# Peptides against a protein of PDB entry 4ASU, part 130

Target 1, 270 residues: chain A of PDB entry 4ASU
Amino acid sequence: ATLKDITRRLKSIKNIQKITKSMKMVAAAKYARAERELKPARVYGVGSLALYEKADIKTPEDKKKHLIIGVSSDRGLCGAIHSSVAKQMKSEAANLAAAGKEVKIIGVGDKIRSILHRTHSDQFLVTFKEVGRRPPTFGDASVIALELLNSGYEFDEGSIIFNRFRSVISYKTEEKPIFSLDTISSAESMSIYDDIDADVLRNYQEYSLANIIYYSLKESTTSEQSARMTAMDNASKNASEMIDKLTLTFNRTRQAVITKELIEIISGAA
Target 2, 83 residues: chain B of PDB entry 4ASU
Amino acid sequence: FTFASPTQVFFNSANVRQVDVPTQTGAFGILAAHVPTLQVLRPGLVVVHAEDGTTSKYFVSSGSVTVNADSSVQLLAEEAVTL

## One batch from the design tools (peptide; made by RFdiffusion4, then SolubleMPNN)

Design b2_p16_5_s3 (from b2_p16_5, 6 letters changed)
Fold by OpenDDE base, seed 2:
Structure b2_p16_5_s3 (fold): chain B 270 residues (1-270), chain C 83 residues (1-83), chain A 16 residues (1-16)
Amino acid sequence: as target 1 above (270 residues)
Amino acid sequence: as target 2 above (83 residues)
Amino acid sequence: EKEEAREKLLELLAEK
């Protein structure tokens, strides 16, 4: 490589490093906000899931329709955030198919579709785009929930798959159950709950779905921003190492050129 | 007893004496060992009676309340403010 | 084209 080539590459990598450092700072700011907003959201979301955990709602085996909701975002450069969700979605879909279930998929965030489109295109019901630019609100979750309920797909049970935030350096892909109104209404374990009006139960389930989606979005967002921050930090470090290596190469090459020039001068070879 | 909105936690697994909630069918009081039930909140006042005798009032917009067999209660409001 | 190249490069740098 000529000195010019090395210089050009150095300049390029230095520019990239500036970009990654900037992106790290942006991600850090978004992470801090997301983590703060996750605290109440987690209490809220876990509270919403308490019924399903305590009632141990079971779906009859003869019911065949299963909905998988994958939660991520539209934005890249966040490590394995999207691939982790997609991987678990694939695994769950395969397991359900093997059990003779009909599987439909909903993607929250365009990245899910990007990963699964080629292999699971026929199973997709809808993909929600424009996820990740702003922090998710309960209103956003409600819109998603409403769209799902109005989609016309009558699932029996479902799974929402998302990345749960553990720490700035750790997240875990998890699955939480979603149940249809019919499944809840027919569940034997629900008999202990006093005479519940059908309209009340319907409304309750609508809130429940929105609550779970909201919770998943908040967990996902926090995990994503943390992962992006880490990814950008790693990229910046990698860039730094490359700069160091190229700088050494540049210096060596420069010395070689000088030496060659000196030899040419001494030898009289122009 | 857990009482939260998407953005704020008021009670987290707390022990309370009684919680009065506004539901679509009317207001009812949740006491210790209340029968399991599911209800939807209407806009109105939530009153939490603590074991020490203190009373706190809140306004809620909508949401849900769950009373489980284990006496755990989840009051989840879309919006809530301390009064 | 330059932005795409930068994005690809950023991805490459992040994967390492």
Scores: peptide ipSAE 0.027, ipTM 0.893, DockQ to the pose 0.014
Fold by OpenDDE base, seed 1:
Structure b2_p16_5_s3 (fold): chain B 270 residues (1-270), chain C 83 residues (1-83), chain A 16 residues (1-16)
Amino acid sequence: as target 1 above (270 residues)
Amino acid sequence: as target 2 above (83 residues)
Amino acid sequence: EKEEAREKLLELLAEK
């Protein structure tokens, strides 16, 4: 490579490094906010799941309709955040299909659709876009829940798949169950709640769904921002290493050029 | 007893004497060893009676309340404010 | 230029 080529590449990488450093700072700020907002959201969301855990809701084997909700965002450059969710969605879909279940998919965030559109396009009910630019609100979750309930797909049970935040350096892709109103109402373990009005139960289920979605969004957002921060840091470090290598190459090449010129002068060949 | 909104936690696995909640079917009090139930909240007053006799009041919008067989209670409001 | 930058960024993320 010529000195000019190396210089051009150096300039390019240095510019990219500036961008990655800037993005790291932005991600850090968003992470700090997300983590703060996740604290109450987790209490709220875990509280919403408590019934299903304690009641041990079971779906009969003869029920075949299963809904998979994958939660991520529209925004890239965050490591394996999207692919981890998609991978688990694929695995779950395959397992359910092998068991003779009908599977439908909802994607929260455009990246889910982007990854799965070729292999699972026929299974998608809807994809929610415009996720990740701003922190998710309960209103956002309610919209998603409402859309699901109005989709006309009468699932028996489902799974919501999202990245649960563990620490700034760790997340885990997890699955939580969602149940239809019919499944809940027919569960034997719910017999202790038999005197509940049907309208109450329906409304309760609607809130439950919105609550779980909200929780998943908050976990996902926090995980994503932390992962992006890490990814941008890694990119910045990689850029630094590349700059060092190219600088060394530049220096060597420069010396070679000088040496060549000196030889030409001494030899009188030029 | 857990009482939270999406943005704020008021009680997290706390022990309380009684919680009065406004539901769509009417207001009721949750006491120790209350029978399992599910209810939906209506806008109204929540009153938490602590074991030490202190009382806290909250206004809630909508949401749910769950009383489980193990006496755990989850009060989840879409919006809630301290009074 | 912006697309080029994006590509380079992706490369940096994939290096290790």
Scores: peptide ipSAE 0.026, ipTM 0.892, DockQ to the pose 0.013
Fold by OpenDDE base, seed 3:
Structure b2_p16_5_s3 (fold): chain B 270 residues (1-270), chain C 83 residues (1-83), chain A 16 residues (1-16)
Amino acid sequence: as target 1 above (270 residues)
Amino acid sequence: as target 2 above (83 residues)
Amino acid sequence: EKEEAREKLLELLAEK
């Protein structure tokens, strides 16, 4: 490589390092906010899931329609955030298919669609884009819930797959159940719940769905920002190492060029 | 007893004496060992009666309330403010 | 240049 080539590469890597450092700071700020907002959201979301855990809702085996909601975002450069969700979605879809279930997919965030487009395109009902630019709100979750409910797909059971935040250095891809109104209404375990009006139950399920989606978005966002911060830090470190290596190469090459020039001068003077 | 909105937690697994909730079917009080039920909130006042006799009032916009067989209660409001 | 930067960034991310 010529000195010019090395210099160009150095400049490029240095610029990238500046970008990654900047992105790290941005991610850190977003993470801090997300983590703060996740605290109440987790209480809220876990509270919403309490019914399903306590009632032990089961879907009859003869029911065949299953919905998978994958939650991520549109934004990359966050490590394995998207691929982890997609991987679990694929696994779940395969397992369900093997069990003779019909599987439909909803992607929250464009990255899910991007990853699964080739293999699962026909199973997608809808993909929600423009996710990740701003912190998710309950309104956003409500929109997604409404769209799902209005999709016309009469699922029996579903799964929402998202990254649950553990710490700044750890997340875990999780799955939570989604149940249709019919499934809840017909569940034997729900018999202990006193005389629930059908309209009330319908509205309740609408809130439940929105609540769970909101919770998943908050978990996902926090996980994503943390992962992005880590990814950008790693990128910055890698860039630093490359800069050091290239600098050494530059110095060696420069010395070689100088030596060559000196030899040419000496040989020409002879 | 858990009472939360998407953005704020008011009670988290707390023991309370009574919670009065505004529902679409009418306001009712949740006491200890209340029968399991599901309800949807209408805009209105939530009153939490603590075991020590303290009463707290909240305005909620909408949401849900769940009373489980284990006496756990989840009051989840879309929006809630302390009054 | 942006594409090149993106590719390099991806490489930097992949190496660790």
Scores: peptide ipSAE 0.026, ipTM 0.897, DockQ to the pose 0.013
Fold by OpenDDE base, seed 5:
Structure b2_p16_5_s3 (fold): chain B 270 residues (1-270), chain C 83 residues (1-83), chain A 16 residues (1-16)
Amino acid sequence: as target 1 above (270 residues)
Amino acid sequence: as target 2 above (83 residues)
Amino acid sequence: EKEEAREKLLELLAEK
């Protein structure tokens, strides 16, 4: 490589390092906000899931329609955030198919579709785009829930797959159940609950779905921002190492060029 | 008793004497050992009666309330404010 | 982790 080539590469890497440092700071700010907002969201979301855990709602084995909702975002450069969700979705889809279930997929965030479109295109019902630019709101979750309920796919049960935030350095991909109105209404375990009006139960289910989606979005966002912050930090460090290596190469190359020029002068080959 | 909105937690696994909630089927009071039920909230007042005798009032929009067999209660409002 | 960071850096480089 010529001195010019090395210089150009150095300049490029330095510029990238500036970008990654900036992105790290942005991710850090978003992470701090996300973590703060996750605290009440977790209480809210876990509260919504409490019914399903306590009632031990079971879907009859003869029911075949299963919905998988993968939750991530549109934005990259966040480590294994998207691939982890996609991997779990693939595993779940394969297990369900092996059990004779019909599987349909909904992607929250475009990255899931990008990963799964070739292998699972026929199973996708809808992909929600424009996720991750702004912190998710309950309104956003409600829109997603409504679209799901109005999709025309009459699933019996489903799974929502998302990254749960553990710490700034750790997340875990997990699955939570979602149930159709019919499944909830027909569940034997629900018999202990007082006579519930069908309209009330429908509305309740709509809120439940929105609540769970909201919770998953908040967990996902916090995990994503943390992972992005880490990824950008790592990128910045790697850039620094590359700059150091290239600088050494530059110095060596410069010395070699000078030596060559001196030899040419001395030898009269010029 | 858990009472939360998406953005704020008012009670988290707290012991309370009574919670009055506005539901679509009518306002009712949740006491200890209330029968399990599911209800949907209508806009209105939530009144929490603490064991120490204090009463707190909240305005809620929409949402859900769950009374479980284990006497746990989840009051989840889309929006809630302390009054 | 280093390889992932390198790939991301390369992706960042490709987006210029």
Scores: peptide ipSAE 0.026, ipTM 0.891, DockQ to the pose 0.013; fails the geometry check

Design b2_p16_5_s4 (from b2_p16_5, 7 letters changed)
Fold by OpenDDE base, seed 2:
Structure b2_p16_5_s4 (fold): chain B 270 residues (1-270), chain C 83 residues (1-83), chain A 16 residues (1-16)
Amino acid sequence: as target 1 above (270 residues)
Amino acid sequence: as target 2 above (83 residues)
Amino acid sequence: ELAEARERLRELLAAA
């Protein structure tokens, strides 16, 4: 490589490093906010899921309609955040299909559709876009819940798949159950709950769905920002190492050029 | 007893004597070993009676309350403020 | 040619 080529590469990598460092700082700020907002959201969301865990709601085997909600975002450059969710969605869809279930998919965030459109396009009901630019609100979750409930798809049970935040360096893709109103109302385990008015139960279920979606969004956002921060840090380190290597190569090449020219002068070849 | 909004936690797995909640069907008090029930909140006053005799008041908007068979209670309000 | 080569060398040495 010529000195000019090396210089061009150095300039390019230095610019990339500046970008990755900037992105790291932005991700760090968003992560700090997301983590703060996740603390109450987790208590709230886990509290909402407590009923399903304690009531041991079972879906009859004759019920065949299953909904999968994948939660991610529209934004890239966050490592395996999107692919992890998509992988689990694919696995779940395949398992359910093998069990003779009808599977429909909802994507929260455009990246889910981007990954699954080729193989699962016919199973998609809706994809929610414009996710990840701003921190998710309960209002956002309510909109998603309402759209799902009004979609006309009468699922029996479902699964919401999202990345649960563990630490700044760790997340885990998890699945939580969602149930239709009919499934909850018909569950034997619900008999212990006294004289629940049908209207009350319907409203309760609407809140429950919004609650779990909100929770999943908060977990996903925190996981995404932490992963992006880590990815940008790694990219910046890699760029630094490459800059060092290229700088050494540049110096060696420069010395070689100088030596060659000196030899040419001394030998009278010029 | 867990009482939270999406943005704030007021009680997390706490032991309380009684919680008064405003529901669409009317206000009721949740005591120890209350029968399992599901209710939807109406805008109104939540009163938490602690074991030490202290009473805390909150205004809540919409939401849900769950009383489970194991006596755990989840009060989940869309919005809540300490009064 | 030698003078030009010397000048180029000086430039290279100054640039390094």
Scores: peptide ipSAE 0.014, ipTM 0.841, DockQ to the pose 0.004; fails the geometry check
Fold by OpenDDE base, seed 3:
Structure b2_p16_5_s4 (fold): chain B 270 residues (1-270), chain C 83 residues (1-83), chain A 16 residues (1-16)
Amino acid sequence: as target 1 above (270 residues)
Amino acid sequence: as target 2 above (83 residues)
Amino acid sequence: ELAEARERLRELLAAA
């Protein structure tokens, strides 16, 4: 490589390092906010899931339609956040297919679709875009829930897959169940609940779905920002190391050029 | 007893004496060992009666309330404010 | 320039 080539590469990497440092700071700020907002959201979301756990809702084996909702965002450069969700979605889809289930997929965030486009394009119902630019609100979750309910796909059971936040250095991809109104209405375990009006139950399920989606979005966002912060830090360090290496190479190459020129001068070879 | 909105937690697995909730079918009081039920909240007043005799009032917009067989209660409001 | 930077950033992140 010529001195010019090395210099160009150095300049490029230095610019990237500036970008990664800036992105780290932005991610850190977003993470701090996300973590704060996750605390109540977790209580709220876990509270919504309590019914399904306590009632032990089971889907009959003869029911074949399964919905997978993958939760991520449109934003890249956050390590394995998207690939982790996609991996679990693929695994779940394969397991369900092997069990003779029909599987449809919803992607929250464009990155899920981007990863699964080639292998699962026919299974996608809808992809929600414009996710991750702003913190998710309950309104956003409600929109997603409404769109799902109005999609016309009559699933029996579903799974929402998202990254649950553990710590600034750790997240875990998890799955939570979602159930159709029909599945809940027909569940034997629901018999202990007092005479529930059908309209009440419908509305209840609408809230439940929105609640779970909201919870998943908050977990995902916190995990994503934390992962991005870490990724940007790592990228900045890697860039620094590369700059050091290239600088050494530059210096070595420069010395070689000088030596060559000196030899040419001494030898009289112009 | 858990009472929360998406943005705020008011009670988290707390023991309370009674909770009065506004539902679409009417207001009712949740006492200890209340029968399991599911209800949807209407805009209105929530009153929490603590075991120590203190009473707290809240205004809620919408949401759900679940009373489980194990006497656990989840009151989940879309919006809630302390009065 | 931004596109190139993004691509290089992806490379740096993949190497990590």
Scores: peptide ipSAE 0.066, ipTM 0.897, DockQ to the pose 0.014; fails the geometry check
Fold by OpenDDE base, seed 5:
Structure b2_p16_5_s4 (fold): chain B 270 residues (1-270), chain C 83 residues (1-83), chain A 16 residues (1-16)
Amino acid sequence: as target 1 above (270 residues)
Amino acid sequence: as target 2 above (83 residues)
Amino acid sequence: ELAEARERLRELLAAA
């Protein structure tokens, strides 16, 4: 490589390092906010899931329609955040298909679609885009919930798959159940709940879905920002190492060029 | 007893004496060992009676309340403010 | 320049 080539590469990597450092700072700020907002969101979301856990709602075996909701975002450069969700979605879809279930997929965030489009395009109902630019709100979750409920797909049960935040260096892809109104209404375990009006139950279910989606978005966002921060830090370190290596190469090459030029001058070679 | 909004937690697995909630079907008081029920909140006042006799008032916009067989209660409001 | 940098960054992250 010529000195010019090395210099060009150095400049390029230095610019990349500036970008990665900037992105790290942005991710760090977003992470800090997300983590703070996750605390109440987790209590809220876990509270919403309590019914399903305590009532042990089961879907009859004859029910075949299953909805998978994958939760991620539109933004890349966050490690395995999207691929982890997609991997679990694929696994779940395959298991359900093997069990004779009909599977449809909803993607929250464009990255899910980008990963699964080739293999699962026929199973996709809808993809929600514009996820990840701003922190998710309950309003956002409500919109997703409403669109799901109005999609016309009459699922019996479903799975929402998202990354649960553990720490700055750890997340876990998890699955939580979602149930249709019909499934909840017909569940034997619900008989212990007294005098539930059908309209009340419908409204309750709408809140439940919105709550669970909101919770999943908050977990996902926190995990994503943390992962992005880590990825950008790693990229910055890698860039630094490459800069050091190229700088050494530059210095050696420069010395070699000078030596060659001196020899050419002494030998009379042009 | 858990009482939370998406952005704030008021009670987290706390023991309380009584919670008065505004529901679409009518306001009711949740006491110890209340029968399991699901309700939807209407805009109104939530009153929490603590075991120590302290009473706290909240305004809620909408949401849900769940009373489970194990006497656990989840009051989940879309918006809630302390009064 | 930013788009190119992002692409190169993706390549760098993929190589790691």
Scores: peptide ipSAE 0.050, ipTM 0.898, DockQ to the pose 0.014
Fold by OpenDDE base, seed 1:
Order: sequence, then C-alpha cells, then structure tokens
Structure b2_p16_5_s4 (fold): chain B 270 residues (1-270), chain C 83 residues (1-83), chain A 16 residues (1-16)
Amino acid sequence: as target 1 above (270 residues)
Amino acid sequence: as target 2 above (83 residues)
Amino acid sequence: ELAEARERLRELLAAA
C-alpha cells in the first residue's frame, strides 16, 4: 500500500472512532435515564406478575393456541440484544410446534421481524415499529396491549420474551407468561378469588397485559442502552488498535521510501 | 403491601394496618388476612393506615388491586399522586 | 534530515 492509501485509511478509521465515541456518550446518557426509570417500572411490573406466580395458573394441555411476544427495538449496534430475543423466540416456537401447538408471533420493534421474516413470516400477527427512539411510556404499552386483544387471535396462553437488565455489563433473556381471560377464569387456582365479576376480570386482565408489556419494554430499553454503550466502547478500542497498526505500517513504508531514495542518489541514477 | 405507578413507588413490600381503595364495585378496606380478591380501581382516594397510626392519602386514576392468599397486596395505579 | 543527508553525501562524494 502507498503512503497515500495508508493515510486515507487512517483518516477513515479516525472518523469512525469519533462516531463510536459520540454514540457511546449518547448511549450512556440514555442508559442513565433508562436505569432510573426502570426502578419504579420493575416494582410495578413484578407486582403485576405476582398473581400469576402465586396462583400458579396452568393452561390445560388440550389448549393449542400460543402467542409469543418478542420485545426489542428498531435500532441496531447493540450487540446480541436482538439476536438473543430472536433465538429464544425460535426455540420456543419450535418446541411448541413439536408439541402440536399453534403459534403466532408479535414483534415489538422492527429488528424482530428483520431476523425472523424468512423463517416465521407466516406466524406473525403484527410488528410494532418506531420502538427505541424515545423511552417507552405506559401509553405505548397500552396501545400494544389493546391491539393484541383486538387482533382477533384468541390465544389460550402466551409468553413475552425480553432482555432483563442485570447490570451495566449483563442482561438475561427471559420469558414471562401471558394468559387469556378464559384461561384465567377457568383456572382451578383462581377459585380462591371468589365473586369476581366478569367485567372486572376482563378489565383486570387488560391492565395486567399492559403492565407486563410496559415492564418488558423498560427492561429491554435499559438492557439495550447498556449493551450499545459496551458495543460502542469495544468498537472505539478496536479502531484504536487498527490506528496503531496502520501507523506502524505507515512509518515502515515511509522508511522504505526514504531508503529507496537514498540508494538512487548513491547509485548515480539521479 | 406494594403500591406503585409506572413512574413512582409509594410502598414496596411494606407492612400496613389497612388500605382503603376505590374500586368499580365500591370502596373497601383491606385489612390483615383479607380474603383473596381482584378489583379494578376507579378514580378516587386511597388511604393507607400504617402500623404506627399514621395515615397517608393518595389520589389514583385507574389500575388494579390484588389481595393474595398469603396476605400480600399489590396496588397498581396508572397514575397516583400524594395528597 | 533527508536534505541534510543528501548534502553530506554530496560532500563525501566531492572529497573522494
């Protein structure tokens, strides 16, 4: 490579490094906000899941309709955030299909569809786009919940798959159950909750679904921003290493050019 | 007893004497060892009676309340403010 | 440095 080529490449990589550093700072700011907002959201969401855990709601084996909700975003450059969710969705879908269940999929964020469109396009009910640009609100979760309930797909049970935030350097893909109104109302374990009006139960279920979706969005957002910050840091370090290597190559090439010029002078070819 | 909105936590696994909640079927008081129930909140006042005798008042919009068999209570409001 | 080296080399060649 000529000195000119190396210089051009150095300039390009330095520009990339500037971009990755800037993106890291933006991700850090978004992470700090997301983590702060996750604290109450987690209490709220875990509180909503408490019924299902304590009542140990079970779906009869003869019920065949299963809904999978995958939660991520539209934005890339965040490591394995999207692929982790998609991988678990694929695994769950395959297991359910092998058990003779009908599986439908909802994607929260365009990246889920982007990964699964080729293999699972027929199973998608809807994909929610424009996720991840702004922090998720309870209103957003309510819209998703309402659309699901109005989709016409009468699922018996389902699962919501999302990345739970652990720390700045760690997240875990998790699955939480979702249940239809019919499944909740028919569950034997719900018998201890006496005299529940059908309208009350329906409204309760709508809130529960919105609550769980909201919780999953907040966990996902925090995990994503953390992962993006890490990814941008790694990219910046990789760029730095490449700059160092190219600088060494530049110096060696420069010395070779100087040596060649000196030999030409000594040989009288000048 | 847990009382939270999506954006704020008021009580997290706290022990309280009584919680008065406004529900669509009517206002009722949740005491220790209350029977399990599920209710939906209507706009109104929540009153929390602490064990030390202090009372706190909140206005809530909508949401849910769950009383479990283990006497745990989850009060989840869409919006809530301290009064 | 290269210009100085060229000048020194010219001086050495002129002295030979």
Scores: peptide ipSAE 0.012, ipTM 0.833, DockQ to the pose 0.003

